# Peptides against a protein of PDB entry 5HOI: the designs that were tried, part 21

Target 1, 351 residues: chain A of PDB entry 5HOI
Amino acid sequence: FRYMPFSPAGTPFGFTDRRYLTMNEVGYVSTVKNSEQYSITVSFFDVGRFREYHFEDLFGYDLCFLNEKGTLFGQSKTGQIQYRPHDSIHSNWTKIIPLQAGERITSVAATPVRVIVGTSLGYFRSFNQFGVPFAVEKTSPIVALTAQNYRVFSVHYSQFHGLSYSLSELGTSSKRYYKRECPLPMSLPNINSDMKKDANLDYYNFNPMGIKSLFFSSYGDPCIFGSDNTLLLLSKWRSPEESKWLPILDSNMEIWKMSGGKETTDIHVWPLALAYDTLNCILVKGKHIWPEFPLPLPSEMEIRMPVFVKSKLLEENKAILNKKNEIGADTEAEEGEEDKEIQIPVSMAAE

## One batch from the design tools (peptide; made by RFdiffusion4, then SolubleMPNN)

Design b1_p9_5_s1 (from b1_p9_5, 3 letters changed)
Fold by OpenDDE base, seed 3:
Structure b1_p9_5_s1 (fold): chain B 351 residues (1-351), chain A 9 residues (1-9)
Amino acid sequence: as target 1 above (351 residues)
Amino acid sequence: SALSERINS
């Protein structure tokens, strides 16, 4: 097993010279390979609030985290990190994270008040926004990080125990755990089924855990979006005994509903953020499950608990059609059975 | 909805 650098909603190069290092509700960071150099562009969705900027990357940054105040970059192999404020008031800073032989930075996160670095050996390093270190902790191997304000959601991997998660708060003097290396009930990519589609092989080579993104909701709840395209939200995390993962959206089910119950293989949800009751996402059309260039405009998808079974909805619609035919409604609309949109209950139709 | 229209386009 090789630990790969993870960034939220990052994309592979594939057969191209360009990829997204990260994207979220704030914007998207792209990198273009030019010989031995990279050109990085930091772009924003709110073009009135932020100005796009670019720079030359001589280090080959393969880790990124974007927030409203700046962008954190990291190089997984060298241990170099760079924080770039979006404003011109605060200076950029660079630091080298000491790595052991074979250790990699696997994920980085940044908030306006904290910088976090996680490694393949489970070193959890915390800094302030100016790169002043707070602490180093040894955990299980870190595969993904996100952070909001003082809170950190970390995903860990063990060959023996699979995925686990921690939820912690990085105060001024101490780290508090709300959850510490608890089992994460996220499905890993099934090598035999999901990798048989050549178009996905490049993605799973880039991201073996299939974690498309992880973020905090607008309410400060940890969210994760895996290879199963289900959005999981950690509910009641303030009460450790009551804490549970909620499957708040099956995006494959929602795409199926929006397609009138047609199986679509060319539409994919790429998660950005959860704002209130809506998943901010990119709707990707094509063979690749990740967005290409140019980036499509974000879309909103309302969160809905997956309570319906496709087969049951199909059977109910067939039963309704058969009853209409038995009642002898001579309405000549022989629109072929294949083109009839499945009558999804209006209360369950996405707007 | 605007999302359904965008999927069906």
Scores: peptide ipSAE 0.011, ipTM 0.509, DockQ to the pose 0.689; fails the geometry check
Fold by OpenDDE base, seed 5:
Structure b1_p9_5_s1 (fold): chain B 351 residues (1-351), chain A 9 residues (1-9)
Amino acid sequence: as target 1 above (351 residues)
Amino acid sequence: SALSERINS
């Protein structure tokens, strides 16, 4: 296993000279390789609120986190981080994170008030938005980070214990844990099923944990979207005994429903954020499970608990079709069984 | 829905 740099909704280069470093509800950060240099562009969905900007990257930033106030960049091997405010009022700052031999920055996160750096050796480093350090903590190896305001959702990996998570609050004086290295019930990518498609191999080499993204919901709940395309939400995290992961959306099931019950292998959900009851996402069409260039317009998918099983819906539709055929014996329309749109119950149809 | 139309387009 190799610790790879993780950024929320980041994409691989594949066979191209360009990739997304990160994307979320605010916008998307792209990098283009030009010989030994990179050109980074920070783009926004709200073009009235934010101005797109670009700069030359001489360091080869492979980590990124975008928020409403700025962009944090990191270089996993050198330990360089840079914070770039979107406004011209606040200055950019750069810092070198000290790394041990073989240590990598694995993830970075930034809010308007905190910067967080996590490493492959489990060093958790916290800063304010100006790069002033608060603390260094030793945890299990960090593989992913996200943050909202003062709260941090961290994902950890151990070869012996698999995935765990922490939920913490970074106050001014101390770090508080709501959850500390608790088991994360997320499935890891299945090498045998998921990697049989060459297009997926490049992605899992880039992101071996299969974490497409992680974020906080608009209500401040930790969310994670894995290789199984299920959105997990941490419910009741303020009560240690009541806290549970909820599978609030099976995006493969929703695509299947929207396709009239046809198995589609060329449509993929790429998660951006959870706003209220809607997953903000990119619908990716094609062989790659990640968005290419240009970036498609974001789409909204209503969250729905996966209460229904495809087999039951197919059985119910067969039962409805059989009842229609028993009533309508006289119309010889042998329209082939393969192209019949499955009538999804109106309560299950996405509006 | 606008999402279904985008999938089927």
Scores: peptide ipSAE 0.012, ipTM 0.523, DockQ to the pose 0.811; fails the geometry check
Fold by OpenDDE base, seed 4:
Structure b1_p9_5_s1 (fold): chain B 351 residues (1-351), chain A 9 residues (1-9)
Amino acid sequence: as target 1 above (351 residues)
Amino acid sequence: SALSERINS
């Protein structure tokens, strides 16, 4: 196992000279290889609120986090981080994070009030938005970070305990834990099934944990989207005894429904954010499970707890077809059973 | 939905 640099919804280069460093509801950050240099572009979905900008990257930033006030960049090997405000009023700042031999920055996060750096040795470093340090804490190895306001959602990995998570609040004087290294009930990528598809091998080499993204919902609940394409939401996290992970969307089942019950292998959900009861996402068409260039326009997918099993919907549709055949309705042509759109009940169709 | 139209287009 190798700790790889993680950024929310970041994509691999694949066979191209370009990739997305990160994307969310605010926008997307791309990088293009130009010999030994990189050109970074910070693009926004709200073009009326924000102006796209670019710069030359001489460091090869492989970590990124975008928020409404600025972009945090990081270089996993050198420990360099840079914060770039979107406005011209606030100055850019750069800092080197001290790394031990073999240590890597594995994830970075930034809010308008906090900067967080996590490492492969489990160093959790917190700063204000100006790069002034607050604290250094030793945790289990950090594999992913996200943050909203003063709250941090961290994912940890141990060879002995698997995946865990923490939920913390970074006050001015102290860190509060709501959850501290609790088990994370997320499936890891299955090497035997998921890696047999050559197109997925490049992605799992880039992201061995299969975490496509993690974010806070608009209500401030931690969300994670794994390799199983299920959106998990941490419910009731303020009440330690009542806190649970809810599978609020099976995106593979929603794609299957939208495709008339056909198994589609060429459509993939790429998560951006959870806004109210809708997953903001990119619908990816093609061989790769990640978005290519140009970026498709975002789509909204209504959240729905997977209460129904595909087999039961198929049995109900077979039973409806068999009843129609028994009632002697006319021989309209035998278009093959494979091409019949499964009538998904309107109550089960996502709007 | 606008999503279904984008899947089927």
Scores: peptide ipSAE 0.010, ipTM 0.517, DockQ to the pose 0.737; fails the geometry check
Fold by OpenDDE base, seed 2:
Structure b1_p9_5_s1 (fold): chain B 351 residues (1-351), chain A 9 residues (1-9)
Amino acid sequence: as target 1 above (351 residues)
Amino acid sequence: SALSERINS
């Protein structure tokens, strides 16, 4: 197993010279290869609030985290990190994270008040927004980070124990754990099923854990979106005994519903954020499960617990069709069985 | 929804 640099909703280069380093509800960060250099562009969805900017990257930043105040960049091998405020009033700062032999920065996160660096050896490094260090903690190997305000959601990986997660709050004087290296009930990519599509191989080589993104909801709940395209939300995390992961959206099921019950293989959900009861996402059309260039406009998908099974909906529609035929409604008999759009109950149809 | 329109377009 090789620890790869992870950024929320980051995309591989594939066969191209460009990729998204990260994207979320604020915007998207792209990088383009220019020989031995990279050109980075920080773009925003709210063009009235933010101004797009670009810069030359001589370091080859492979880690990124975007927030409303700035962008954190990291280089997984060298340990270099850079914070770039969006506003020109605040100065950029650069720091080198000391790495051991073979250690990699695996993920970075930044909020307006904290910078977090996680490594393949499980070093958890915390800083303020100015790069002043608070602490270094040794954890299980970190594979992903996200943060909101003072809270950090970290995903850990062990070859023996699989995936775990921590939820912590980084106060000024102390770190508080709400959850500490608890089992994460997320499915890992199935090499045998998911990699049979050559288009997915590049993605899983880029992101072996299949974590498309992780974020905090607008309510401050940790969310993770895995290779199974299910959005998991950590509910009741303040109550240790009541805390549970909720599968709040099966995006494959929602795509199937929106297609009238047709199996679509060319539409993919790429998660950005959870705002209230809606998943902000990119609908990706094509063979690749990740967005290419240009980036499509974000879409909103309502969260819904996966209560329904495709087979039951098919059986119910067959039963409705059979009842219509028994009542002597002669007129709908000519449409061939294969193209019959499944009547999804209005309560299940995404508006 | 605006989502279904974008899927079917």
Scores: peptide ipSAE 0.010, ipTM 0.523, DockQ to the pose 0.768; fails the geometry check

Design b1_p9_5_s2 (from b1_p9_5 with H4S E6L)
Fold by OpenDDE base, seed 5:
Structure b1_p9_5_s2 (fold): chain B 351 residues (1-351), chain A 9 residues (1-9)
Amino acid sequence: as target 1 above (351 residues)
Amino acid sequence: SKLSELINS
């Protein structure tokens, strides 16, 4: 196993010279390789609120986090981080994170009030938005971070214990834990089943945890979207005994329903954010499970608990078809059964 | 929906 740099909804280069470093509801950050240098572009979905900007990257930033106030960049091997405010009022700042031999920055997160750096050795470093350090804590190895305001959702990995998570609040004087290294019930990528397609192997080599993204919902709940394309929400995290992960959306099931019950292997959901009851996402068509260039416009997908099973829906539709055939003995031709759209109940059809 | 358009395209 190798600790790889993780950024929310980041994409691999694949066979191209360009990739997305990160994307969310605010925008998307791309990098283009030019010889030994990189050109970074920070783009926004709200073009009326924000102006796109670019800069030359001499360091090869492989970590990124975008928020409404700025972009945090990191270089996993050198420990360099840079924060770039979107406005011209606040100055950019750069810092080197001290790394031990073989240590890597694995994830970075930034809010308007906090910067967080996590490492492959489990060093959790917190800063204010100006790069002033608060604390260093030793945790289990960090593989992913996200943050909203003062709250941090961290994912940890141990070879012995698998995935765990923490939910913490970074106050002015102290770190508070709501959850501390609790088991994370997320499935890891299945190398034997999923790696049958070369495109999945490239993605696994880029992101071996299969975490496509993690974010806080608009209500401040931790969300994670794994390789199984299921959105998990941490419910009731304020009550330690009542806290549970809810599978609030099976995106493969939603695609299957919207296709009229056809198995589609070329349409993929790429998660951006959870706003209210809708997953903001990129719908990807093609061989790659990640968006290519140019970036498609975001789409919304209503969250729905996976209460229905494909087999039951197929059985119900067969039962409806059989009843129709028993009532309608008139001899109009058997147009082939294969192309009949599965009538999904209106309550399950996304409007 | 955009997804229906993408599936049917």
Scores: peptide ipSAE 0.024, ipTM 0.732, DockQ to the pose 0.540
Fold by OpenDDE base, seed 3:
Structure b1_p9_5_s2 (fold): chain B 351 residues (1-351), chain A 9 residues (1-9)
Amino acid sequence: as target 1 above (351 residues)
Amino acid sequence: SKLSELINS
């Protein structure tokens, strides 16, 4: 197994010279290969609040985290990190994270008050927003990080135990755990089924865990969106004994419902953030499960617990059709059986 | 919905 650099909602290059390093509710960071260098652009959805900026990257940053105050960049192999405030009032800073032989930075996160670096050996490094170090902790190998304010959601991987997660708070003097290396009930990509499509192989090579993104909700709940396209939310994490993962959205089910029950293979949800009860996402149409260029405008998808079974809805609709045929309603609307939109209960239709 | 438009396009 090889630890790959992970950034929230980052995309592979594929066959192109460009990719998204990260994207979320704030904006999107793109990089373009230009010979031995890269051009990085930091773009924002709120163009009235933020100004797009670009710079030349001579280091080949492969890690990124965007927040409302700045962008953190990292180079997985060299250990170089750079924080770039969006505001020109604050200076950029660069540091080299010491890495052991074969160690990689696997993920980085930044909030207005904290910078976090996680590695393939499970070194968890914390800094303030100015790059002043707080502590180094040894954990299980880190594969993904996100952070909100002082809170950090970390995903760990062990070959023996699979995926685990931690939820911690980085105070000024101490780290508090709400959850520490607890099992993460996220489905891993199934190599045998999902890899039959060449487009999925490229993504799997880029992101072997299939974690499309992880973030905190607007309420401060940890969220993760895996290869199964299910949004998991960690509920009741303040009560360790009551804490549970909730599958709050099956995006494949929602796409299927919105298609009138048609199997769509070319529409994909790319997660950005969870704001209240709405998943902010990019709706991707095409062969690739990730957004290409230009980036489509974000879309909103209402969260819904996956309580419906496709097969039952199909059976119920067939039973309704059969009853209509038995009642001998001579209504000549022989609109062919194939094109009848599945009557999804109106209460379950997303607006 | 924007998704319905995208599906039907």
Scores: peptide ipSAE 0.021, ipTM 0.720, DockQ to the pose 0.615; fails the geometry check
Fold by OpenDDE base, seed 1:
Structure b1_p9_5_s2 (fold): chain B 351 residues (1-351), chain A 9 residues (1-9)
Amino acid sequence: as target 1 above (351 residues)
Amino acid sequence: SKLSELINS
């Protein structure tokens, strides 16, 4: 296992000279390799509110977090971070995070009021939006971070305990934990099943945890989207005893439903954000599970708890077909390739 | 839906 730099919805280079460093509901950050340097572009979905900008990156930033006020960049090996406000009113700032031998920055997050840096040794570093440090805490090794306002959702990995999560609030005077290194019931990528496709191996090498993204919902609930393409939402996190992860969307099931029950292997959901009851996502068609260039326009997918089992629906449809065949045995029914559209109950069909 | 268009394309 290797700790890799993680950014929300970041993509690998693959066989290309370009990738997305991060993307969310605000926009997308791309980097293009130009010899020994990189050109970074910060693009926005709301082109009326924001202007696209670019700059030359001499450091090779491999970590990024985008918010409505600015972009945080990080270099996992050198410990350099840069914050760039989208407005020209506030100055850019750069800082070097001290790293021990072999330590890496594994994730960064930024809100309009906080900057957070997590490392492979479990150093959690907090700053204000101007790069003034608040505290350094030692936690279990951090593999992913996201933040909204003063709240931080962190994912940790231990070889002994697997995945855990923390939910904290970074006030002015103190850090409060709502959850502290609690078990995270997310499936890890299955090396044996998933690595049969070269495209999955490339993604696994880029992101060994299979966390496509993590974010806070519009209601401020922690969300995570793993390699199983299930969106998990942390419900009731204010009540420690009642807090639970809800599988609010199986995107593979939704794709399967929308395909008329056909197994599609070339359509993928790439998560951006959860707004109310809809997953904002990129629908990807192709060999790679991640979006290529140009970025497709975002799509909305309604959240639906996976109540139905594919096998049961297939059995029910097979039983209906068998009953039709028992009644129809006397007529030479041309075995037209009746497109095996599984009649998905209307309550299961996307409206 | 945009997904149905993508599936049928």
Scores: peptide ipSAE 0.024, ipTM 0.732, DockQ to the pose 0.612
Fold by OpenDDE base, seed 4:
Order: structure tokens, then sequence, then C-alpha cells
Structure b1_p9_5_s2 (fold): chain B 351 residues (1-351), chain A 9 residues (1-9)
């Protein structure tokens, strides 16, 4: 197994010279390979609040985290990190993270008050927004990080124990755990079933965990979106005994509903953020499960617990069609059974 | 919906 650099909603290069380093509700960071260097662009969805900026990257940053105050960049192999405030009032800073032989930075996160670096050996390094170090902790190998304010959601991977997660708060004096290396009930990519398409193999090689993104909701709940296209939310995390992962959206089910019950293989949900009851996402049409260039406009998808069974809806729809045929409605139903749109109840249709 | 437009395009 190889630990790969992870950034929230980051995309592979594929066969192109460009990719998204990260994207979320704030914006998107792209990189373009120009011979021996990269050109990085930091773009924003709120063009009234923020100004797009670009710079030349001589280091080949492969890690990124975007927040409302700045962008954190990292180079997984060299250990270089750079924080770039969006506002020119604040200075950029660069730091080298000491890495052991074979160690990689696997994920970085930044809030307006904290910078976090996670490594393939499980070094968890915390800094303030100015790059002043607080602590170094040894954990299980870190594969993904996100942070909101003082809180950090970390995903860990062990070859022996699979996926785990931690939820911690990085106060001034100490780290508090709400959850510490608890089992994460996220499905890993199934190499045997899903890798039949070259595009899926390319994505798997880029992101072996299949974590498309992780973020905190607008309510401050940890969210993760895996390769199964299910949005998981950690509920009641303040009460250790009551805390549970909720599958709050099956995006494949929602796509299936919106397609009239047709199996679509060319539409993909790319998660950005969870705001209240809506998943902010990019709807991707094409062979690749990730957004290409230009970036499509974000879409909203209402969160809904996946309580519906496709087979039951299909059976109910067949039963309705059979009853219509028995009532002698001379609708020339010569069109093959497979092409009939499933009438999904309006209460189940996503807008 | 934006998705219905995307499906039908």
Amino acid sequence: as target 1 above (351 residues)
Amino acid sequence: SKLSELINS
C-alpha cells in the first residue's frame, strides 16, 4: 500500500496537464503543469468577496487546503508547506516539515487559527496561522485531514485495522479528543468491481482510500464522502456513547431518482460542502468521476436518509403500469419496459 | 433540476 497525498475534493491530472488541488464551498485551487514548474490559481465562488490570484509553483505542491482567510499548500515528499493569505495585508510564510526516510505529508488542513500537517507515519503536527508550532503527536498513519476553527477531523489508516477517525480540538494549551482513532465505517474502493474502467483505476491510484472529500458541516459536524458516493455525518460527537455515523445522502440513489430510475453511469456527484440540509457539490457528466475544466457551477442536493429501496420502487411502478393496462387505457405501450420513466413521488424527487 | 437538465443534455 502507498500513502498518497490527499486534499479535499482534489482531482488527478489524468491525461491532462491540469488538475484541481482542492475545492470546497469557498472556491477551488487549480494547478497547471508548465514544463518544469506549475502555475497555481486560487479561484473563488464569491467573486465579490474574494479576488482570484495565481502564482508560479517551483516546488510542485501536491497538497492543498483552502479556507476563507488563506490557502495552505504542501509538498508531500519534500515536506515544504506554504500558507498564502488571500488578503495581501498578511504575509505568506513557508516552512519545511522534517520528514523521516520514506515519510510523506499525506494531508494538510488550515483554519484561520490553526495549521495541521499529517503524515504517512502518523505524525500530527499543529501550528498557529503564522506557522508557529504547538505540538507534535504520534498517531496512526494519517490519510486525510480537515479542520474548522479549532477542531480537526482526521482519518487514519492501518493495514491491520483499516480506517479510523479522530475528532480533536486544538486549544491553546492542549489537544482535546472527542473521538480518538475510532473505527470509521466507510467502505474502501473495491478494486475488483470498480476498477474495470481505466478512469476508476487512475482515480484509485491518485486516491486509494476513495475519500472524495471530508469537511465540517455548517453545524460543525464531521462529514465524509467516500467512493460509495454516500455522505456520512458524525452525529452527537459531543456524547461519546451516543455518537454515530449517519448516512445522510446516497448520491447514487438521488441520481437514479432524478434520472427517472434509469441507471446512469456518466453522472457523478463531486462533494464540496454541507450547508444546513444541502450538499453543495459539482455535478459531473462524463467518463471521469471528477470535474474537468472548466469547473461546472456548484449545485445543491438536499440531504435525505437512504430509506428507499430501488427494487421496491421498480416493483411498485410495474404494478401501477400493469393496473393501467388492465383498466383498458389504450396507451400504445410498445416501448420496451426498460425505457419507461419511473414516476418517483414528488416527496422523493430531489429538485 | 440542474441534474435533470444535465441528464437530458
Scores: peptide ipSAE 0.023, ipTM 0.730, DockQ to the pose 0.598; fails the geometry check

